# Peptides against a protein of PDB entry 3OGK: the designs that were tried, part 114

Target 1, 307 residues: chain A of PDB entry 3OGK
Amino acid sequence: ATPDRLSRRFPNLRSLKLKGKPRAAMFNLIPENWGGYVTPWVTEISNNLRQLKSVHFRRMIVSDLDLDRLAKARADDLETLKLDKCSGFTTDGLLSIVTHCRKIKTLLMEESSFSEKDGKWLHELAQHNTSLEVLNFYMTEFAKISPKDLETIARNCRSLVSVKVGDFEILELVGFFKAAANLEEFCGGSLNEDIGMPEKYMNLVFPRKLCRLGLSYMGPNEMPILFPFAAQIRKLDLLYALLETEDHCTLIQKCPNLEVLETRNVIGDRGLEVLAQYCKQLKRLRIERGADEQGMEDEEGLVSQRG

## One batch from the design tools (peptide; made by RFdiffusion4, then SolubleMPNN)

Design b1_p19_3_s2 (from b1_p19_3, 11 letters changed)
Fold by OpenDDE base, seed 2:
Structure b1_p19_3_s2 (fold): chain B 307 residues (1-307), chain A 19 residues (1-19)
Amino acid sequence: as target 1 above (307 residues)
Amino acid sequence: MSRAELRKRMREAELRARA
């Protein structure tokens, strides 16, 4: 499909999702006129799609100029922007989006690659937005953003229900969790092992409605922080947890209302048996091969044809 | 494998998947 054909057929389009080619095909082998660029689409949006409020780009090349044009064209009418596994932009482009689209409800940059210039985009979002419902920069490497801005967002955006972040130290997010009273989903952060203080996270207070969770680098020493509310957990992302087979069994037994589980092969056949026994409401199960497979000598940590 | 080593490997794998 071409952008011009789309606008002619659907001038009243409200939602657009575009998928580019896999990143491997986009790296260093793309001619200047590659169809993976959003530029022609942004031009069409700006000129002819005046009712568009939701944009989802997946695996596309997005420049700061593209983001600036989109931001100015849609302004407060833009409610959703998802830059899903995109590349080519900097934080200046993000700044333009949050500056001009002050009523944005969903902002996603999950797994996108970008150049980070500063943390101004998150600060601007914190200072002016009160509409945000979903913020997702999971699996990104922002180093210049402030957890205080995240706290401010939580305080000002009462409809904030889902937040996924990069490698923030979880203790720096205490203020955020206190402010995010309606938060239902949280993924990311960083739980760091401290041999001298194994219980440093034990007093962490989570939002009362939290039911979808994925704490990065959570090990068996930190896992007990979930036990007080494990019965209300409906989704677990354990892809980046540091749990062994036995730890999986322990946690799963405490989550009888679990509906979605994402984890690695380390769950093993034993973990799958426990899952079947205790999680009768399970709807989706995703098991991936982790980087740890080469180091797994434990036969129980492997999923066989029995599972 | 230590927790630190596992974390490192996971991060490296993630970076490779993004490239």
Scores: peptide ipSAE 0.095, ipTM 0.775, DockQ to the pose 0.114; fails the geometry check
Fold by OpenDDE base, seed 3:
Structure b1_p19_3_s2 (fold): chain B 307 residues (1-307), chain A 19 residues (1-19)
Amino acid sequence: as target 1 above (307 residues)
Amino acid sequence: MSRAELRKRMREAELRARA
């Protein structure tokens, strides 16, 4: 479909999702006229899609200029922006979005590649937004943003229910968790083992409604922090956890209400058996091959075709 | 960061934890 045909056929379109080509081609080799650029679509949105409140770009090339144009065109009418596995922008583009779209409810940059200039975009979001429900920059590398701004967002956005972040030290998010009273989903962070302080994270208090969780680098020593509320966990993202097969078994047994599990092949056939035994409400299972497969000589850590 | 890159970091973290 072409942008112009879309607007003519659906002038009252409220939600748009665009998918670019698979990342197999390095974005730098894509001709300017390639359908991977959002520019023609942003132009059409700006001119003709005046009721559009939700935009999802997946695997698209997005420039700061594109984001700026989109931000100014939709302003407070923009409720959802998802830059899913996109590239080509900087934090200046994000700043434009949060500056002009002050009522944005969903902001996603998951797995996007960008140039980080500063942390102003998150600060601006913290200072002016009270509508945010979903914030997701999972699997991104922000080094210049402040966990204090995240805390401020949690305090000001009463409807904040899902937050996925990069490699924040979890202890720096204590204030965030305390403020995020309605948070149901959290993914990311960084659990860092300290040999001198094995119970470093044991006093971590999570939001009471938390039921979807994925803590990055969570090992068996940190896993017990989930046990007090494991029965209320409905979704686990263990893709980035440092759990072995037995650790998976231990955790899964404590999550009888688990509906969604995402993990690596390390779960093994044994983990799948335990999952089948204890998690009768399971709706979705995702198993990815991890880099750890190359080092695991133990047959137990592999999901067989029979499992 | 791509999933592949994140997996690399995870592996590195795992190696550090085992060390």
Scores: peptide ipSAE 0.047, ipTM 0.714, DockQ to the pose 0.144; fails the geometry check
Fold by OpenDDE base, seed 4:
Structure b1_p19_3_s2 (fold): chain B 307 residues (1-307), chain A 19 residues (1-19)
Amino acid sequence: as target 1 above (307 residues)
Amino acid sequence: MSRAELRKRMREAELRARA
């Protein structure tokens, strides 16, 4: 479909989702005039799609100018922006979005690639937004944003229910967790091993409603922090956890209400057996081949054709 | 494998998958 055809056919469109080419093709094979650029769509949104509240770009090329135009065109009418695996923009583009779209409810840039100039976008979001429900920059590389701004967002956005972040030290998010009283989902962070303080995470207090969780680099020593609320966990993202097969079994047994599990092949056939035994409400299971398991064909920690 | 080594490998794999 072309942008002009879309607007003519659906002038009252409220939600738009566009998918570009697979990433492998994006950087090397997408000509400048290809549908992988959001520019023509943003132009159409600005001119003709005045009812649009939700925009989802997946694997698209997005420039700062595109974001600026979108932001100014939709302003406080924009409720959802998802830059899903997009590229081509900087944090200046994000700043424009949060500056002009102060009532945005969902802001996602998961797995997007961008140039980070500063952390102003998150600061601006923290200072002015009270509507945010979902914030997701999972699997991104922000080094200049402040955990304090995340805490401020949690304090100001009472409807905040889902937050996915990059590699924040989890202890820096204590204030965030305390403020995020209605948070149901959290993914990301960084759990770091400290030989001198092995239990440094044991006193972490999570939001009471937390039921969807993925803590990055969580090992068996940190895993017990989940046990007090494991029974309420419905979704686990263990893709970036540092758990072995037996650790998986231990955790899974404590999560009888688990509905969604994402993990690595390390769960093994044994882990799958335990999962089947204890997690009767499981709806989705995603198993990926982990980097740690590359070349270790024939080890017990693999999901076989028998499992 | 140490946590640090595993983290490194995971990061490298992630970077490759994103490229």
Scores: peptide ipSAE 0.091, ipTM 0.774, DockQ to the pose 0.117
Fold by OpenDDE base, seed 5:
Structure b1_p19_3_s2 (fold): chain B 307 residues (1-307), chain A 19 residues (1-19)
Amino acid sequence: as target 1 above (307 residues)
Amino acid sequence: MSRAELRKRMREAELRARA
């Protein structure tokens, strides 16, 4: 469909999701007339889709100018913006969004590629937003944002239920976890080994309602931090955990209410057997090939057709 | 494989998947 046809047919559209070409095409020379740019759609939104409150761009090219136009056109009526695996923008574009859309509830830029100029966008969000429910910049590389701003967001946004972040040191998020009283989902962060302080994470206090988790770089030494609330875990993202087959078995046995598991092939047939035995409420299983599986084709850490 | 090495390989794989 073309933007103009959509607006004429559905002038009262509230939610729009656009999908571009596969990401592999985004790194090649894309013709200027390629349908991967959001610009024509943003123009149409600004002019003709006055009730639009939710925008989801997937694998699209998005410029700072596009974000600025969208922000100014929708302002506080914009409730959801998802930049899912998008590229072409900088943190200036994000700053425009959070400056003009102060009642935004969902802000996602998961797996997007961008140029980072500063951390002002997160600071602005922290200073002015009280409506945020979902914040997701999972699998991104922000180096100039402050964990203190994330804590401020948690304190001010009482409906905050899901937060996914990049490589924040987990210990820098202690204040955030204390403030985020209603948080149900957390993914990302960074667990780092310290030979001089092997138990540095054992005193972490997680939000009481936390039931969907994906801690990056969690190894078997850090895994016990989940045991006190493992029975309430419903979703685990272990794609970026550093767990072997036996570690998976140990953790899975402690999660009888697990509904969703995402992990690597390292779980093996043994891990799948344990999963079937202990997790009777499992609804979804995602198994990916990991970088650590190179050369392990003949080891236990392989899922066969039996699993 | 050390944690540091695995982290490096995972990051490299992610970067390649994005390319």
Scores: peptide ipSAE 0.094, ipTM 0.778, DockQ to the pose 0.119; fails the geometry check

Design b1_p19_3_s3 (from b1_p19_3, 12 letters changed)
Fold by OpenDDE base, seed 5:
Structure b1_p19_3_s3 (fold): chain B 307 residues (1-307), chain A 19 residues (1-19)
Amino acid sequence: as target 1 above (307 residues)
Amino acid sequence: MSRLELERMSREAELRAAA
């Protein structure tokens, strides 16, 4: 579909999701000439889609100019922006979005590739937004943003329920967790093993409602920090955890209410057996092949198709 | 959920991720 055809057919469109690089089966749905650029869509949104509140770009090229145009066109009417695996923008584009769209509820740039100029976008968001419900820059590389701004967001946004971040040191997020009283989901961060301080994370206090969790680089020494609330965990993202098969078994046994598990092949057949035994409410299981698993001779760490 | 059901779910998820 072309943008102009969309607006003519659906002038009152509230939600738009665009996929730039569809899998081969969907390739024919994207005009070849658009190369995955959002520009023509942003133009159409700006001119003709006045009721649009939600925009989701997936695997598209998004420039700062596109973001600026979108931001100014929709302003406080924009409730959701998802830059899902997008590229081509800088943090200036993000700054424009948060500056002009002060009532944004969902901001996602998960797995997007961008040029980081500064941390102003998160600061601006922290200073002016009180509506945010979902913030997701999972699997991104921000080095210039401040955990203090994240704390401010948590304090000011009472409806904040889901936050996914990059490689923040978890201890720097203590203030954030204390402020995020309604947080249900957290993914990301960085747990850094310190041989000299093996218990440095043991006093970490998580939000009381936290039930969806994925801590990056969590090893067996850090895993016990989850045990006090493991029974309330409904979703675990262990893709970036540093857990072996036995560690998976230990953790899974403590999560009887687990509904969603995402992990690597290291869970093994044994982990799957434990999962089946203890997690009767499981609805979704995702197992990825880890690049690091090619070298682990541990026969138990492979999920066989025979199971 | 049986092991077989888990494996099925995993395969379906992989297929969806690969498709």
Scores: peptide ipSAE 0.023, ipTM 0.583, DockQ to the pose 0.051; fails the geometry check
Fold by OpenDDE base, seed 3:
Structure b1_p19_3_s3 (fold): chain B 307 residues (1-307), chain A 19 residues (1-19)
Amino acid sequence: as target 1 above (307 residues)
Amino acid sequence: MSRLELERMSREAELRAAA
């Protein structure tokens, strides 16, 4: 219940996950001060939880000072830091983490809101880390980081298996994909259609072990880039793909080993039927309502009780 | 649904409409 009670009862705690206040409903979004402060917990970690190697903050307020304190307290013992839907920090806080925690294996900032000062944190990570296994800043907006640093990370971190990024132009990640020989999961990027170059992405080479994938803004014209390895895809994130019902059907038919699918309501009952027919190993299905689906009168683009 | 999810979904809708 409280930090002090936790440390007294479990002084040898290795993993801690804290959840702040939940987000309000879609139409009543609350300001940035929506989460609980991590400060009391960081203080307790620093003083009494000396075996803690994994920290997961979800929907909490995290300051640069909190990150700096955590970084210095745990240093190379910190293996996992997840800032999941957190706010209140800047890239200076991230810089402190990667500077002091040089053996970090998992670094996540997914859906976090922050002030971006520079790209130094990713550069520092690229220059000094060789332990990274998971890097995730999915659903974030970094404008000052370099895809070259991501490539360097891939070259230096041979255990790198999962990378989720923001809206990098996919062609800027060619070097990254070439270097990331053991990468199993990739999400994010940005596919941008070019009328003058319809085959713009056709020659993309993905890591050979890639089996969990979610390319943002992938449309039907780009979808064929997956076909050469579709049979090895086990997880597919189509939440941010620009695929219609028929496109879903086409892709799903090519993924017989699919275990996890995340998509929007646009898959429709028809897509679900195809999924049931071709994906016998499916373990998890997530369907979200898309913003664009509110205005569409396409019955096939809706999931009903039949599906 | 998070704010970022909503924003991304909105962008998707715009891109789809423009395509």
Scores: peptide ipSAE 0.019, ipTM 0.534, DockQ to the pose 0.103
Fold by OpenDDE base, seed 2:
Structure b1_p19_3_s3 (fold): chain B 307 residues (1-307), chain A 19 residues (1-19)
Amino acid sequence: as target 1 above (307 residues)
Amino acid sequence: MSRLELERMSREAELRAAA
């Protein structure tokens, strides 16, 4: 469909999701002009879609000018913006969004490629937003944003339920977790192994309602931090965990209420057997076959036809 | 192994499976 045809057919549209070209590479390796441009759609939104409150761009080219136009056109009526695997913008564009859309509830930039100028966008969000429910910049590399701003967001946004971040050191997020009293989902962070301090994460306190979790770099030494609330866990993202087959078995046995599991082929037939035995509420299972698993000779670390 | 390396390996496997 074309933008003009859409607006003529649905002038009162409230939610729009657009998909660009398929992605054939990592987001950080994709040329700036790899996808479809959102510009004609943003123009149409600005002119003719006056009730639009939710926008989802997937695999599209988005410029700072596009974001600025969208922000000014929708202002506080914009509740959801998802830049899903998009490219072409800088943090100036994000700053425009959070400056003009102060009642935004969902902000997503997961796997988007961008130029980072500063951390002002997150600071502005922290200073002025009290409506945020979902914040997601998972699998991004913001280096200039502050964990303190994330803590401020948690303190000010009492409806904040889901936060996915890049590679923040988990210990820098202690204040965030303390403030995020209603948080149900957390993904990302960085658990950094320290042979000299194997227990450095053992006193980490998570939000009491946390039930959907994906900690990056979590190994068998860090895994025990989940045990006190493992029975509460409903969703696990283990794609970026550093767990072997036996570690999977250990953790799964402690999560009887698990509904969603995402992991790598390292879970093996053995892990799947344990999963079937202990997780009777499982609804979704995703197993990724990484390049590392293709070379595995250990049959226990592979999912066969039996599994 | 870094998270980025894991993501790269996963993405490459996905692309191969889709081909």
Scores: peptide ipSAE 0.019, ipTM 0.549, DockQ to the pose 0.575
Fold by OpenDDE base, seed 4:
Parts: sequence; C-alpha cells; structure tokens
Structure b1_p19_3_s3 (fold): chain B 307 residues (1-307), chain A 19 residues (1-19)
Amino acid sequence: as target 1 above (307 residues)
Amino acid sequence: MSRLELERMSREAELRAAA
C-alpha cells in the first residue's frame, strides 16, 4: 500500500503500523526511494491523517526530520509512538517528540539504533509528561540519560504500568521503583555481581504490582530477590539472565502463575519438564539461542525433540 | 556473557529463521 492510498481510503485512521524489511537487508546501500523510509508516510500523516493517535514503525528508517514533522503535526493528539527496531534518528528526534507530544502515553524505541547526542529527551519527558503509561527503550544503548529523570517520570505519571530500559545499574533505580507504585512490568537494568558484597541487591524493593519482569544479568545469586513475589509473576524474560538449567528449574518452580516465558536454550529439556509440571497456566514459550549454547556439547543444555 | 553477545545470538537466530 502507498501512503496516499491509505489516507484516501481511511481518512479517519487512528492507528497505523508500518513494517519495513529485516535489518539484514538494510545496509547503507538502501536507496532514498526505498519503502523502508517513513518520510512519505509522515508526510501523509501530517497532511491527511488528522485523527491518527498511534504510530508504530517497525524496522523503518526514521530521520530526525521525520520525527519533528510527526511531532508537530500530531502534537498532543499523539498517544502512541513505537520506533520498533528502527534506525536513522538521533536523540534530537526523540526530544522533538517529547517536547511537542506532551500527552504521549506510549513511547517505544526497543532495539532501535540511533545516535545519542544527550539525555535531554528523557529530561524533557520527565519535566512535562504526566500521561505516560508505557516507556520502552529495551535493548538500546542510552548512556547519557539520567536515572533521576526516570524517577521523576514515575512520580509524575500515575498510570505508568510498563517500563523497559537499557543497562541501568539496578541500584540506581531504587528511587524509580519506589515512585512507580502502579508498575506492572519492568525489563532491563543491570545486575552486577560483587564478590565483596554478595547481598547488595537483597534489599531491593520492587513495585507491589510487578508481575512481568526481565532483569538483565540476573544470576543465581541475585535470583532470590524475586522469590518474595514469584507467585505473582505472570511473565518472565530470561533472555539476558545468567541462569543455568538448574537455576531455571529453581525459579520456574516458584512461579506457578507464569503465563509467558522467554528464555534461551540453556533451559534444556529438564527445564521444560519442570515448566510443564509447575506452570499450568503457561500460554507462550519463546526459546532463543544464546552465546553460551555454542560451546556446550552438553545435550542437557539444549532443547531437543524430546523437550 | 554480555547482553550484547546474547542480543547478537538472538538476532542471528532470527535471521536464520527468516532465510
């Protein structure tokens, strides 16, 4: 479909999702007229889709100019922006979005590639937004944003229910967790093992309603921090956890209400057996390859046809 | 094991599945 055809057919469109080609096909050799650019769509949105509230770009090329145009065109009418595995923009583009779209409820940049100029976009969001429900920059590399701004967002956005972040030290997010009283989902962060202080995370307090969780670098020593609320966990993202097969078994046994599990091959057939035994409400299972599976000839660490 | 390594492996798996 072309942008012009879409607007003519659906002038009152409220939600738009566009999918580009896989990143493997998106080398710097993409012509400007390639369908992977959002520019023609943003132009059409700006001119003809005046009721559009939700925009989802997946694997698209998005420039700062595109974001600026979108931001100004939709302003406070924009409720959802998802830059899902997109590229081509900088944090200036994000700044434009949060500056002009002050009532945005969902902002996602998950797995997007961008140039980071500063942390102003998150600061601006913290200063002016009270509507945010979902913030997701999972699997991104923001080094210049402040955990304090995230805390401010949590304090000001009472409807904030889902937050996925990059590699923030979890202890820097203590204030955030305290402020995010209605948070149901958290993914990301960084758990860093400290041999000299093995219990440094034991006093970490999570939001009371937290039921969807994925902590990066969580090892067996940190895993017990989940045990007090493991029974209320509905979704686990263990893709970036540092758990072995037996660790998976231990955790899974404590999560009888688990509905969604995402993990790596390290769960093994044994972990799958435990999962089947203890997690009767499981609806979705995702198993991915990990770096640790390449070196292990151990059949127990792999999902076979048996599992 | 780093997050980046895990992400790389995941992406590679996705690419293989799509091919």
Scores: peptide ipSAE 0.018, ipTM 0.566, DockQ to the pose 0.445

Design b1_p19_3_s4 (from b1_p19_3, 13 letters changed)
Fold by OpenDDE base, seed 3:
Structure b1_p19_3_s4 (fold): chain B 307 residues (1-307), chain A 19 residues (1-19)
Amino acid sequence: as target 1 above (307 residues)
Amino acid sequence: MSVEELERLSREAELRARA
């Protein structure tokens, strides 16, 4: 569908989701009129879709100008913005969004590529937003944002239930976790093993309602931090965990209420057997092949026709 | 479950999540 046809037929549209071309296509010469640009849609949103409150761009080219136009056009009526695997913008575009859309509830930049100029967007969000429910910049690389701003967001946004972040040192998020009283989902962070301090993360306190979790770089030494609340875990993202097959088995056995598991092929047939045995409420299983697993000689670390 | 079936289910789940 074209933007113009959509707006004429559905002038009261509240939610829009657009899917662009696969990211591989963005590495080639892109014509000016390529369907991957959001500009025509943003123009139509600004002019004709005046009740739109939710926008989801997936694998689209999004400029700062596009974000600025969208922000100003929808302002506090914009409740959801998802820049899912998008590219072409900088943190200035994000700043415009959070400056003008102060009642935004969902802000997602998961797997988006961007130029980071500063951390002002997160600071602005922290200073003025009290409506945020979902914040997701999972699988992104922000170096200039402050964990303190994340803590402020948690304190001010009482309905904050899901936060996914990049490679923040988990210990820098202690204040955030203390403030995020209603948080149900957390993904990301960085667990950094310290051979000289094996109990580095043992005193980490998670929000009481936390039931969907994915800690990046979690190894077997850090895994025990989950054990006190493993029974309440409903979703695990282990895609970026540093767990071997046996570690998977250990953790899965402690999560009898697990409904969703995302992991790598390292779980193996053995891990799948354990999963079937202990996780009777499992609804969804995602297994990805890791690049590091291509050279594994251990047959137990592979999912086969036996699993 | 075979690897192929797991991969199929994973792809189907991804497609549903994208819809």
Scores: peptide ipSAE 0.000, ipTM 0.402, DockQ to the pose 0.049
Fold by OpenDDE base, seed 1:
Structure b1_p19_3_s4 (fold): chain B 307 residues (1-307), chain A 19 residues (1-19)
Amino acid sequence: as target 1 above (307 residues)
Amino acid sequence: MSVEELERLSREAELRARA
């Protein structure tokens, strides 16, 4: 569909999801091919889609100018912006969004590639937003944002239920977790093993309602921090965990209410057997090929036809 | 490790991250 055709057919459109070409094809895009750029769509949104409250760009090229135009056009009417696996923008574009769209409920930049200029966008969000429900910059690399701003967001946004972040040191998020009383989902962070301090994370307190979780770089030494609330876990993202097959078995046995599991091939046939035995409410299973496949002499760390 | 010690470490980590 073309932007103009969409606006003519659906002038009262409230939600728009645009999917660009697969990433493999995006790199081969001729610059003149607007099919991968959001610019023409943003133009139509600005001019003709006055009731649009939700925008989801997936695998598209997005410039700061595009974000600025979108922000100004929709302002506080914009409730959802998802930049899903997008590229071409900087944190200046994000700043424009959070400056003008102060009632945004969902802000997602998951797996997007961008140039980081500063952390002002998160600070601005912290200062002015009280509506945020979902914040997701999972699998991104922000080095200039402040955990304090994330804590402020948690304190001010009472409806905040899902937060996915990049590689924040988990200890820097203690204040955030204390403030995020209604948080149900957390993904990301960074657990950094310290041989000199084996109990570094043992007293970490998670929000009481937390039931969807993915802690990056969680190893077997850190895994026990989940045990007190493992029975309430409904979703686990173990894609970036440092767990072996036996560790998976140990954790899965403690999660009888697990509905969604995302993990790597390291779970193995044994892990899948344990999963089938203990997780009767499982609805979705995603198994990715990980770096573990290259070095594992252990056949148990592979998912076969048995599993 | 106490909760208080964890909080101290958290504050220290935050300070290091800002530097």
Scores: peptide ipSAE 0.000, ipTM 0.316, DockQ to the pose 0.020
Fold by OpenDDE base, seed 5:
Structure b1_p19_3_s4 (fold): chain B 307 residues (1-307), chain A 19 residues (1-19)
Amino acid sequence: as target 1 above (307 residues)
Amino acid sequence: MSVEELERLSREAELRARA
């Protein structure tokens, strides 16, 4: 379908999702711009899709101009923007979105590639938004944003339930966690082991309703911080955890209400056996092969047809 | 929308952006 055909058929469209080409093809001798440009769609949205409140771009090229046009066209009517694995924009484009779309509820940039100019976009969001429910810039590389702005967002957005971030030092998010009283999901951050201070993270307090969690670089020494509320955990993202097979077994045994597990092949057949024994509520299991697992000869770290 | 149609529109958009 073309943008013009879509608008003619569905002038009252509320939600639009566009998918570009798979990234795997882009790495194999395909030009960087092969993902597809959103520009023709943004033009159509601006002109003819006046009731659109949810936009999801996946693996598309998005420019700052595209974001600016979209922001101005939809303004406070835009409730959801997902830039999922997109590229081509800078933080200026994000600034335009949060400046003009002050009632936005969902803002996602997960796995997007962009040029970072400053942290003004998050500051602007913190100063003016009170509607935010979902904020997700998981697996991104922001270096100029402030954890204090994230804390301000948590304080001002009482409906904030899901936050996924990049490599913030977890201790810098203490204020955020205290403010985010209704938070149910958190992913990302950075746990940094300190040999001189082994109890560095032991006093970390999580929101009471937290039940979906993925802490990046969590090792066996940090894992005990989950034990006080492990029984309420329903989803675990362990893809970027630094846990071995035995660590998986230890944690899984403490999560009897686990419904969703995402992890690497390191869980092994043993981990899967423990999972089956202790997690009777499990609904979804995702196992990926890590780059580091290609060389591990240990049978315990392999999921076989028996797991 | 087909992949081919998307590619066409993307190329057209790129040309407009360069102008």
Scores: peptide ipSAE 0.013, ipTM 0.443, DockQ to the pose 0.022; fails the geometry check
Fold by OpenDDE base, seed 2:
Order: sequence, then structure tokens, then C-alpha cells
Structure b1_p19_3_s4 (fold): chain B 307 residues (1-307), chain A 19 residues (1-19)
Amino acid sequence: as target 1 above (307 residues)
Amino acid sequence: MSVEELERLSREAELRARA
């Protein structure tokens, strides 16, 4: 479809999702110049789609100019922006969005590739937004943003229910978790094992309503931090956890209300058997091929026809 | 480790990340 044809047929469109060219978007390894340009669509949105409140770009090239034009055209009417596996922009573009769209509820940059100039966009969001419900920059590399701004967002946005982040040290997020009283979903962060401090994370306090979780680099030593609330867990993202087959079995047995599991092939047939035995409410199972497939000597760490 | 010690470690981690 062309932008002009869409606007003529649906001038009152409220939600738009565009998909660019298929590409291998793993982590931040997004080839430059892959995907379609959003420019003609942003032009059409600015001119003719004046009721649009939700925009989802998937695998597209997005420039700072595109984001600036979109921000100014929609302003406080923009409720959702998802830059899903996009590229071509900098944090200046994000700054424009949060500056002009102060009532945004969903902001997503998951797996997007960008140039980071500063952390001003998150600071601006923290200073002026009280509407945010979903913040997602999972599998991104923001090195210049402040965990204090994330804490401020949690304090000011009482409807904040889902936050997915990059590789923040989890201890830097203690204040965030304390402030995020209504948070139901958290993914990302970084658990850094310290052999000299085995209980480094044992006293972490998570939001009381947390039920969807994916802690990056969580190993068997850190896994016990979940046990006090494992019975309320509904979704687990273990794609970036450092758990072996036995660790999966241990954790799964403690999550009888699990509905969604995403993990690697390391779960094995044994893990799947345990899953079937203990998780009777399971709705979705995603098994990915991990980088460890080339080195897996453990037959139990493989999913076969039995599993 | 106490909650107070965890908070101390959190502050130290933040300082290291910004240095």
C-alpha cells in the first residue's frame, strides 16, 4: 500500500503498523540501510492522518527529521510509538518525541540501532511525563542514560506496568523497583556474578505485582531471588539467562502458574517434561536455538521429538 | 547482607557506571 492511498481510504485512522524489509535483527546487529524509509509515511501522517494516536514502525529506516516531524504533527495526541528493530536515528530524535509528545503512554525502541549522543531524552521524559504505561528499550545499548531518571519515571507515572531495559546493573535499579509500585513486567538489566559476594542480589526487593520477568545473565546463584514470588510468575523470558537444564527444572517446578515461557534449547527434554508436569496453565512456549548449540555435549540439553 | 548494605552497593555501582 502507498501512504496516499491509505489516507484517502482511511482519513480517520487511529493506529498504523508498518513493516519494512525482512532482516536479521539480533541484538544490535542491524545492517545499515536495510528496510524501508518511513519518510513518505510521516509526511502523509503529518498532512492527512490527523487522528492517528498509535504508530508502529517495524524494521524500517527512521531519521531524526522523521521523528521530529512526527512529534510536532501529533504532539500530545500521540499515545504509542514503537520503533521495533528500526535504525537511522539518534537520541536527538527520541528527545524530540518526548519533548513534544508529553502524554505518550507507550514508547518502544526494542532491538533498534541508533547513535547515542546523550541521555537527555530519558531525562526529559522523567521531568514531564506522568502518563507512561510501557517503556521498552530491551536489547539496546544506552550507556548515557541515568537509572535515576528511570526511578523518577516510576515515581511520576503511576500507571507504569511494563519496563524493559538494556544492560543496567540490577543494583542500580533498587530505587526504580521501590518506586514502581504497579509494575507487572520487567525485562533486561544485568546480573553480574561476584564469587566473593554470593549474596550480592539476595536482598533485592521487586515490585509486589511483578509477574512477567526476564533478568539478563541470571545464573543459578542469582535464581533464588525469584523463589519468594515464583508462584505468581506468569511469564518468564530466559533467552538471556545463564541457566542449564537442571536450573530450568528447579525454577519451573516453583512456577506452577506459568503461562508463557521463552528459553533456549538448553531446557532439553527433561526441562520440557518438568514443564508439562508442573505448569498446567502454560499457553505459549518458545524455544530458540542458542549459541551454545555448537558446544552442547549434554544430550539432556537438547529438545527432541520426545520433548 | 542487610538492605542498607544493598543500598550502599547500589550507590557505588551507580558511581562506577558514571565515572
Scores: peptide ipSAE 0.000, ipTM 0.294, DockQ to the pose 0.021

